# Designs tried in a protein design run: peptides against a protein of PDB entry 5EIB. Part 165

Target 1, 366 residues: chain A of PDB entry 5EIB
Amino acid sequence: VDLEPGTMDSVRSGPFGQIFRPDNFVFGQSGAGNNWAKGHYTEGAELVDSVLDVVRKESESCDCLQGFQLTHSLGGGTGSGMGTLLISKIREEYPDRIMNTFSVMPSPKVSDTVVEPYNATLSVHQLVENTDETYCIDNEALYDICFRTLKLTTPTYGDLNHLVSATMSGVTTCLRFPGQLNADLRKLAVNMVPFPRLHFFMPGFAPLTSRGSQQYRALTVPELTQQMFDSKNMMAACDPRHGRYLTVAAIFRGRMSMKEVDEQMLNVQNKNSSYFVEWIPNNVKTAVCDIPPRGLKMSATFIGNSTAIQELFKRISEQFTAMFRRKAFLHWYTGEGMDEMEFTEAESNMNDLVSEYQQYQDATAD
Target 2, 366 residues: chain A of PDB entry 5EIB as posed
Amino acid sequence: VDLEPGTMDSVRSGPFGQIFRPDNFVFGQSGAGNNWAKGHYTEGAELVDSVLDVVRKESESCDCLQGFQLTHSLGGGTGSGMGTLLISKIREEYPDRIMNTFSVMPSPKVSDTVVEPYNATLSVHQLVENTDETYSIDNEALYDICFRTLKLTTPTYGDLNHLVSATMSGVTTCLRFPGQLNADLRKLAVNMVPFPRLHFFMPGFAPLTSRGSQQYRALTVPELTQQMFDSKNMMAACDPRHGRYLTVAAIFRGRMSMKEVDEQMLNVQNKNSSYFVEWIPNNVKTAVCDIPPRGLKMSATFIGNSTAIQELFKRISEQFTAMFRRKAFLHWYTGEGMDEMEFTEAESNMNDLVSEYQQYQDATAD

## One batch from the design tools (peptide; made by RFdiffusion4, then SolubleMPNN)

Design b2_p18_6_s2 (from b2_p18_6, 8 letters changed)
Fold by OpenDDE base, seed 3:
Structure b2_p18_6_s2 (fold): chain B 366 residues (1-366), chain A 18 residues (1-18)
Amino acid sequence: as target 1 above (366 residues)
Amino acid sequence: SFPYVKRKAYHYRPPKPV
């Protein structure tokens, strides 16, 4: 789905264009122009019914519909505005199904789009209410991984999207291979989300290795475990050491010893015990799938629900507040049918979310 | 026009020193 036609042509001409049904390509003509309100109230609202018809058709064809997965950007207008409209409409029609998102967070290091803080804040407001689980993928963190870890001097969208793809493949491993931990979206939510509003995850993927060091790096369970819990490996721009993990899932792939995985996972928890809440028992879950990802002998994917994610929301809130106090660009949103009150409500809800994360960070076992 | 910059390439511009 896109509000621009050229994206669909790029997907169709791509190496996997043939895996998608032609009728499942829904697109507009005008685009959202990086305006959330165009995505949500005008251009996106004109297209949403055509998308819902496809969603219904595909849902009816499912033997067992678990839920929905959206991949979108929060800095743009289509992914943010139309994406959150779709989430709302799907939630209304399928209230008992899981809503999962891969939400790409905007960063000033990656984009010069001045209104990204508005689009992100308005999106987070919708995601808090209408999603069950959201993987926060921060373009800043992806850039830093590409530059610092992968040693890419000039990271591209292709390089960032490769990290996103590896992560998406990792977190969906348990859904694609029967008999694993978190074998369905609902079990994942139950294991990862102790409080309904606190459903924002920090993903990570290992191994991440520069081309120059690939020949010298062993792929071992200890190295995967160490890299997966490294703050520099988080795909959200927050430091887990500044918060506490509510829950963690680790998904190993490849031929490895389950015993070695369990030993390394216990060792990393013990070394990082101060970074976990003590009042959630058994809050680390581990899965092992014998099938490695393509081109790797083994991998590990990290999913963290940490109170440190508030650093990401604080960054967006600070940028939002600095713009909103100036009434900068508001007329572009209000001109598409938005009320100025919706900005204030979205800011409030995101600040409440930050306060909730802080409350649970400071909570002790009584 | 709405400030839309389609960057095709991630050119990290280091923050200009203020």
Scores: peptide ipSAE 0.047, ipTM 0.460, DockQ to the pose 0.017; fails the geometry check
Fold by OpenDDE base, seed 4:
Structure b2_p18_6_s2 (fold): chain B 366 residues (1-366), chain A 18 residues (1-18)
Amino acid sequence: as target 1 above (366 residues)
Amino acid sequence: SFPYVKRKAYHYRPPKPV
C-alpha cells in the first residue's frame, strides 16, 4: 500500500515482485507530502476502504488468522497517517486479533523533513492505543550501525534496509519454524508485554560485521551473546544501561549447543543483573532454531522490552515541543481537517508513556 | 554522510478542485 505509485512500481519490478498478487497493490496518485493529516484524514481516508476490502479478502482466505503485521515509517505522511488510520480500522473490525508493527522512527541525522517529529508523535499516540506489539526501528541507530560498526563511509537506504530485513527475519523466526518459543503473535505478546501500553520493543541483531572482517571472524555463541546485548547493536537509539529490561527474548539461529546458549544467556543476565527488573520472574526467554539465516552460519536476534526506550520518545517529544510552541507548520495539518487539540493530546499521551516507563524503572520488589 | 533525503520541501499539493 502507498499513496504514491512509484513505490509499488519498484516493488513490482523487484526480484520478489511476483510473490504478491497484482490485486493486492493498492496505491494513490497524490501522496501524503510528509503530512500525517493527509495520510489520516484526506488522501489516506479516500484509499482506506480499498485497502480494507483487500485485507478482508486475504483474512477470509486464512485457515487461522493470528493477526496483522504492518511495516511503516513514522516520519512520512503515508506510513504515519495512513498506516495509523489502517491500524485503527483493522482494530475496529478485528478486535480479537493481534496488531504487530515494524515502525521506523525518524531521525534528523537521516532526513531533513522538518515535520517528522509531528508525524512521529501523532503516530505514537495511535500506536500506544491500537497496537499489541511495536518493533521500534530507529533510522538514527541504523545509520550509526552502518557508519560506526559496519564501516560504511556513505550509508545508503539499501544498507539500512538490509539491517531492517535481517531484524524482521530474526524476530519472525519463531513464527516461521515449528516447535519454537513464541510460535504465535499472541504468545509473543503474553511473554513480552507485562503491561498493555508498554509494548514498544528494542530489537537487535548479531553478528554485525564489516565486509572487510567477515571472512576472518569465527562466529561463536559467546560472541553472539555479548554482541546481542551491546548497546551498539540495538536498532533503536537507546542505551539499555540507562533503563531496566522488563522482558527479553533471544532467538539464536544455526547449529549450536543448547547447553552453551543457556550458559551464555545466564552469564549475560548475571553480568547485567542491575539492568533487569527483579520483580518479573523468568523475564528472559531463549529460543534456538537449527536453521541459520541466508549467508550466515549462525545469528542471534534480540527483542528487548526496556524502560530505556523512553530515550527515543523523549528525543521525539523535545523536537515536537520545540516546533509546536512556535506553531510551526500547523496550518498544513489543520488545513487537512485536523484539530490543533490532537497535537496536545498526542504530546500528553507520549509524555504519560514516558512517565509509565520511568515508574516501572524505579519500581522495586517489595 | 548519509545522503540526506534533501528536504522534500513539504510539497503541499493543494487538493484538486472537486
Scores: peptide ipSAE 0.014, ipTM 0.438, DockQ to the pose 0.027
Fold by OpenDDE base, seed 1:
Structure b2_p18_6_s2 (fold): chain B 366 residues (1-366), chain A 18 residues (1-18)
Amino acid sequence: as target 1 above (366 residues)
Amino acid sequence: SFPYVKRKAYHYRPPKPV
């Protein structure tokens, strides 16, 4: 789905374009112009029914519909505005199904789009209410991984998207292969989301190795375990050491000893015990899938629900507030039928979310 | 520097005077 045809043409002409049904390409002509309100109330609202018709058709063809997975950006107009409209409409029609998202967070290091803080804040307001699970993929963290860890002198969107795809493949492993922990979206939500509003995850992937070092690096369970808990491997730009993990899932892939995995997972938890809440018992879950990812002998994927994710929301809030106080560009949103109150409500709800994370960070076992 | 893909500057098309 897009409000611009050129993205659909790129997907169709791509190496995997043939896996998608032609009728499942729903697209507009005008685009959202990086305006959330165009995505949500005007251009996106004109297209939403055509998307819902496809969603219904594909849902009816499922033997066991667990839920929905959306991949979108929060800095743009289509992914943010129309994406959150679709989430709302799908949730209204399928209230008993899981809503899962891969949400790409904007960063000034990656984009010069000045209105991204508005689009992100308006989107987060919708995601808090209408998703059950949101993987926060921060373009800032992806850039820093590419530059610092992967030693890419000039990271490209291709390099960033490679990290996104590896992470998406990792976190969905248990859904795609039988006999795993978190084998369905609902079990993942039960294990990862202790509080309904606190459903924003920091993902991580291992191994992350520069091309020059790949030939010299052994892939071992200890190295994977150490790397996936390293703050520099988080795909959200927050430091887990500044918060506490509410819940963690680790998904190992490849031929390895379950005993060695359990030992290393216990060791890393003990080493980092100060960064976990003490009042959620058994808050770390581990899965091992014998099937490695393509081109690797083994990998580990990390999913963290941490109160440190508030650093990401604070960054967006600060950028939003600095623009909103100046009423910068508001006429582009109000001209699409938005009220200034909706900006204030979205800012408030995101600040409330930050406050909720802080409260659970400071909570002690009674 | 990251290649700033200059996303197309928001071309505000002023509403046509009705």
Scores: peptide ipSAE 0.014, ipTM 0.401, DockQ to the pose 0.026
Fold by OpenDDE base, seed 5:
Structure b2_p18_6_s2 (fold): chain B 366 residues (1-366), chain A 18 residues (1-18)
Amino acid sequence: as target 1 above (366 residues)
Amino acid sequence: SFPYVKRKAYHYRPPKPV
């Protein structure tokens, strides 16, 4: 789905264009122009029914519909505005199904789009209410991983999208291979989301290795485990050491000893015990899938529900507030039928979310 | 016109096999 036809042509002409049905390509003629309100109230609203017709048709063809997975950016107008409209409409029609998102957070390091803080804040407001689980894929963190860890002097969108794809492949491993931990979206939500509003995940993938070091790096369970819990490996620009993990899932892939995985996972929990809440029993889950990713002998994927995720929301909120106080570009949103009150409501709800994360961070076992 | 800050050109590189 897109409001710009040229993106669909790029997908169709791409190496994976044939994996999608031609009738499942729904697209507009006029893009949202990086305006959330165009995506949500005008251009996106004209297209949403055509998307819902496809969603219904594909849902009816499922033997057992678990839920929906949306991949979108929060900085743009289509992914943010139309994406959140689509989430709302799907939630209205399928209230008993899991809503999962891969939400790409904007960064000034990656995009020069001045209104990204508005689009992101308005999107987060919708995601808090209408999703059950959201993977926060932060372009800030992806850029920093590319630059610092992968030693790419000029990170490209191709380099960032590679990390996104690796992460998405990793976190969906248990859904794609039978007999795993979190084998369905509902079990994932039950294991990862102790409080309904606190459903924003910090993902990570290991191994991440620079091309120059790839030949010298051992692929071992200890090294994967160590890298997966490293703050520099998080695909959300948050330091887990500034918060506490509510829940964690680790997904190992490849032929390895389950005993060695359990030993290393216990060791990393014990070493980092101060960064876990003590009042959620069995809050770390581990899965081992014998099938490695393509081109790797083994990998590990991390999913963290951490109170440190508030750092990401604070960054967006600060940028939002600095623009909103000046009423910068508001007329472009209100001119598409949006109320100025929705900005204040979105800001408030995101600040409430930050406060909730802080409250659970400061909570002790009695 | 809405401030179309020029998108840094999305150079799609096919994902390397991971």
Scores: peptide ipSAE 0.032, ipTM 0.450, DockQ to the pose 0.016

Design b2_p18_6_s3 (from b2_p18_6, 9 letters changed)
Fold by OpenDDE base, seed 4:
Structure b2_p18_6_s3 (fold): chain B 366 residues (1-366), chain A 18 residues (1-18)
Amino acid sequence: as target 1 above (366 residues)
Amino acid sequence: SFPYVKRKAYHYRAPKPV
């Protein structure tokens, strides 16, 4: 789905374009122009019914519908505005199904879109209420990984999208291969989300290795485990050491000893015990899949529900507040039928979410 | 005009077929 045709043509002409049914390409002509309100109230609202018709048709063809997975950006107008409209409409029609998102967070290091903080804040407000699981894929973190860790002097969207694809492949491993932990979206939610509003995940991937060093690195279970818990490997720009883990899932892929994985996972928990909440028993889950990812012998994928995710929301909130106090660009949103009050409601709800994360960070076992 | 960021050219490097 897009409000612009050019992305659909790129997917259709791509190496996997033939996997998708032609009738499942729903697109507009005008685009959202990086405006959440165009995506949510005007251009997106005109297209949403055509998307819902396709969603219904595909849902009816499923033997067992678990839920929905949306991949979208929160900095743009289509992914943010139309994406959150679509989530709301799907939630209204399928209230018993899981809503899962891969939400790409904006960064001024990646994009010069001045209004990204508005689009992100308005989107987070919708995601808090209408999603069950949200993977926070932060363009800030992706850029920093590409530049600092991978030693790419000029990171491209292709380089960022490679990290996104590796992360998405990692977190969906348990859904794609039988006999794994969190084998369905509902079991993932039950294990990862102790409180309904606190469903924003910090993903991480190992190995992250520069092209020049790949040939010389022996991948071991200890190295994967250490790198997976390293803040530099997090796909959200948060330091886990500034918060506490509510829940963790670790997904190992490749031929390895389960005993060695369990020993290393116990060691990393014990070493980092101060960064876990003590009042959630058995809050770390481990899975091992014998099938490695393409091009790697072994990998580890991390899913963290951490109170440190508040650093990401604080960054967006600070950027939002700096613009909103000046009433910068508001007329572009209000001109599409949006109320100025929706900005203050979205800011308030995101600040409440930050306060909730802080409350659970400071909570002790009574 | 709404502040269209200059889309940094999406150099979609198609992954070389391995």
Scores: peptide ipSAE 0.025, ipTM 0.400, DockQ to the pose 0.015
Fold by OpenDDE base, seed 5:
Parts: C-alpha cells; sequence; structure tokens
Structure b2_p18_6_s3 (fold): chain B 366 residues (1-366), chain A 18 residues (1-18)
C-alpha cells in the first residue's frame, strides 16, 4: 500500500515483486507529502476502503488468522497517517486479532523532513491505543550501527533496510517455523507484554560484522549472546542500561547446542541482573531454531521490552514540543481537516507512556 | 505546496565535537 504510485512500480520491478498478487497493490495518485493529516484524513481516507477490501479477502482465505503485521515509517505522511488509519480500521473490524507493527522511527540523522516529529508523535498516539506489539526500528540506531559497527562510511537506505530486513526475519522466526517459543502472535504478546500500553520493543540482530572483520569473526553462541545484549546492537536508540527489561526474548538460529545457549543466556542475565525487573518471574525466554538465516551459520535475534525505550519517546517529544510551541507548519495539518487539539492529545499520551515506563522502572519487588 | 523539504541526501552530520 502506498499513496505514491512510483513505489509500487519499484516493488513490482524488484527481485521479489512477483511474490505479491497484482490485485493486492493498492495505491493512490497523490502522496501524503510528509503530512500525517493528509495520510489520515484526506488522501489516505479515500484509499483506505480499497485496502480494507483486500485485507478482508486475504483474511477470509486464511485457515487460521492470527492477526496483522504492518510495516511503516512514522516520519512520512503515508506510513504514519494512512498506516495508523489502516490500523484503526482493521482494529475496528478485527478486535480479537493481534495488531503487530514494525514502526520505523524518524531521526534527524537520516532525514531532513522538518515535520517528522509531528508525524511520529501523532503516530505513536495511535500505536499506543491500537497495536498489541510494536517493534521500534529507529533510523538513528540503524545509522549508528552501519557507521560504528559495520564500518560503513556513507550508510545508505539500502544498508539501513538490510538491517530492518534481518531484524524482521529474526523476530518472525518463531512464527514461520513450527515448534518454537512464541509460535503465534498471541503467545508473543502474552510473553512480551506484561502491561497492555507497554508494547514497544527494542529489537536487535547478531551477528553484525564489518566486511573487513568477517573472516576473523568466529560465530559462537557466547559471541552472539554478548553482541545481542550490547547496547550498541539495539535497533532502537536507547541504552538498556538506563532502564530495566520487563521482558526479553532471544531467538537463536542455526545448529547449536541448546545447553550452551541456556548456559550463555543464564550468564548474560546474571551479569546484567540489575537491568532486569525482579518482580516479573521468568521474564527471559529463549528459542532455538535449527534453520539458520540465508548466508549465516548461526544468528541471534533479540526482542527487548525495556523501560529504556522512553529515551526514544523523549527524543521525539522534545523535537515535537520545540516545533509545536512555535505553531510551526500546523496550518498544513489543520488544512487537511485535523484539529489542533489532536496534537496536544498525542503529546499528552506519549508523555503519559513515558511516565508509565518510568513508574515500572522504579518499581521494586515488595 | 506542503514544504516538500526535498530529501536532501542526508549526509549524516557527524555530531559536531563538543
Amino acid sequence: as target 1 above (366 residues)
Amino acid sequence: SFPYVKRKAYHYRAPKPV
């Protein structure tokens, strides 16, 4: 789905264009122009019914519909505005199904789009209410990984999207292969989301290795485990050491000893025990899938529900507030039928979310 | 037209050394 037709042509001409049904390409003629309100109330609202018709058709063809997975950018107008409209409409029609998102967080390191903080804040407001699980993929973290860890001097969107794809493949491993931990979206939610509003995840993927170091790196369970819990390996620009893990899932892929995985996972928890809440029993879960990712002997994927995610929301909130106090660009949103009050409500709800994460961070076992 | 801040190829501005 897109409001711009040119993206559909790029997907169709791409190496995977043939995996999608031609009738499942729903697109507009005029893009949202990086305006959330245009995505949500005007251009996106005109297209949403056509998307819902496709969603219904595909849902009816499922033997067992678990839920929905949306991949979108929160900095743009289409992914943010129309994406959140679509989430709302799907939630209304399928209230008993899991809503899962891969939400790409904007960064002033990756985009010059001045209104991204508005689009992101307005999107987060919708995601808090209408999603069950949200993987926070932060363009800032992706860029920093590309530059610092992968030693890419000039990271491209291709390099960032490679990390996104690896992460998405990793977190969906248990859904795609039978007999695993979190084998369905509902089990994932039950295991990862102890409090309904606190459903924003910090993903990570290992191994991340620079091209120059690939030949010297051993792929071992200890090294994967160590890298997966490294703050520099998080796909969200938050330091887990500034918060506490509510829940963690680790998904190992490849032929390895389950015993060695369990030993290393216990060791990393013990070393980092101060960064876990003590009042959630069995809050770290591990899966091992014998099928490695393409081109690797083994990998590990991390999913963290951490109170440190508030750093990401604080960053967006600070940028939002600095623009909103000046009423910068508001007329472009209100001109699409949006109320100025929705900005204040979205800001408030995101600040409440930050406060909730802080409350659970500071909570002790009695 | 909405200020299409043309996607400048975002040259990652290295944080200025403080």
Scores: peptide ipSAE 0.046, ipTM 0.473, DockQ to the pose 0.016
Fold by OpenDDE base, seed 1:
Structure b2_p18_6_s3 (fold): chain B 366 residues (1-366), chain A 18 residues (1-18)
Amino acid sequence: as target 1 above (366 residues)
Amino acid sequence: SFPYVKRKAYHYRAPKPV
């Protein structure tokens, strides 16, 4: 789905374009112009019914519909505005199904789009209320991984999207292969989301290795375990050491000893015990899938529900507030039928979310 | 420098007065 045809044409002409049904390409002509209100109230609202018709058709063809997965960006008007409209409409029609998102967070290091803080804040407001699970994929973290860890002097969107795809493949492993922990979206939510509003995850992937070092690196369970808990491997620009993990899932892929995995997971948990809440028992879950990812002997994917995610929301909030106090560009949103009050409500709800994370960070076992 | 995809400058087409 897009409000611009060019993205759909690129997907259709791409190496995997043939895996999608032609009728499942729903697109507009006008685009959202990086305006959330165009995505949510005007251009996106004109297209939403045609998307819902496709969603219904595909849902009826499912033997067992668990839920929905949306991949979108929060900085643009289509992914943010229309994406959150779709989430709302799907949730209204399918209240008993899990809503899962892969939400790409904007960063000034990656984009010069001045209104991204508005689009992100308005989107986060919708995601807090209308999703059950949100993987926070931060363009800042992706850029820093590409530059610092992968030693890419000039990171491209291709390099960033490679990290996104590896992460998405990792976190969905348990859904795609039978006999795993978190084998369905609902079990994932039960294990990862102790509080309904606190459903924003920091994903991480290992191995992250520069092209020059790949030949010399032995992939071992200890190395994977150490890397996936390293703050530099987080796909969200947050330091887990500045917060506490509420819950963690680790998904190992490849031929390895379950015993060795359990030993290394216990060791890393003990080493990082100060960064976990003590009042959630058994808050680390581990899965091992014998099927490695394509091109690797083994990998580990990390899913963290940590109070440190508030650093990401604080960054967006600070940028939002700096623009909103100046009423910068507001006329572009209000001109699409949006009220200025919706900005204040979205800012408030995001600040409340930050406060909730801080409360649970400071909570002790009674 | 990251290749700043200059997303198209917001061409605010002012609504033409009817």
Scores: peptide ipSAE 0.013, ipTM 0.394, DockQ to the pose 0.026
Fold by OpenDDE base, seed 3:
Structure b2_p18_6_s3 (fold): chain B 366 residues (1-366), chain A 18 residues (1-18)
Amino acid sequence: as target 1 above (366 residues)
Amino acid sequence: SFPYVKRKAYHYRAPKPV
């Protein structure tokens, strides 16, 4: 789905264009112009029914519909505005199904789009209410991984999207291979989300290796375990050491010893025990899939629900507040039928979410 | 005009941090 036709042509001409049904390509002509309100109230609202018809058709063809997965950006107008409209409409029609998102957070290091803080804040407000699970994929963290870890002097969207695709493949491993932990979206939510509003995850992936270091790197369970818990491997721009893990899932892929995985996972938990809440028992879950990802012998994917994710929301909130106090660009949103009050509500709800994460960070076992 | 940067998906280089 896109509000621009050129994206559909790129997908169709791509190496996987033939795996999608032609009728499932729904697109507009005008685009959202990086405006959330165009995505949500005008251009996106004109297209949403056509998308819902496809969603219904595909849902009816499912023997066992677990839920929905949306991949979108929060900095743009289509992914943010139309994406959150779709989430709302799908939630209304399928209230008992899991809503999962891969939400790409904006960064000024990756984009010069001045209104991204508005689009992100307005999107987060919708995601808090209408999603069950949100993987926070921060363009700032992706850029920093590409630059610092992968030694890419000039990261591209291709380089960032490679990390996104590796992460998406990792976190969906349990859904694609039978007999695994978190084998369905609902079990994942039950294991990862102790409080309904606190459903924002920091993903991480290992191995991350620069081209120059690939020849010297052994892929071992200890190295994967250490790397996936390293703050530098988090694909959300927050430091887990500044917060506490509510829950963690680790997904290993490849031929490895279950015993070695369990030993290394216990060791990393014990080493980092101060960064976990003590009042959630058995809050780390581990899965092992014998099938490695394409091109790797083994990998590990990390999913963290941590109170440190508030650093990401604080960054967006600070940027939002600095613009909103100046009423900068508001007329572009209000001109699409949006009320100025919706900005204040979205800011408030995001600040409440930050306060909730802080409350659970400071909570002790009674 | 609304501040829209047409990102050509495949060839966009992330801005170098200054």
Scores: peptide ipSAE 0.025, ipTM 0.409, DockQ to the pose 0.018

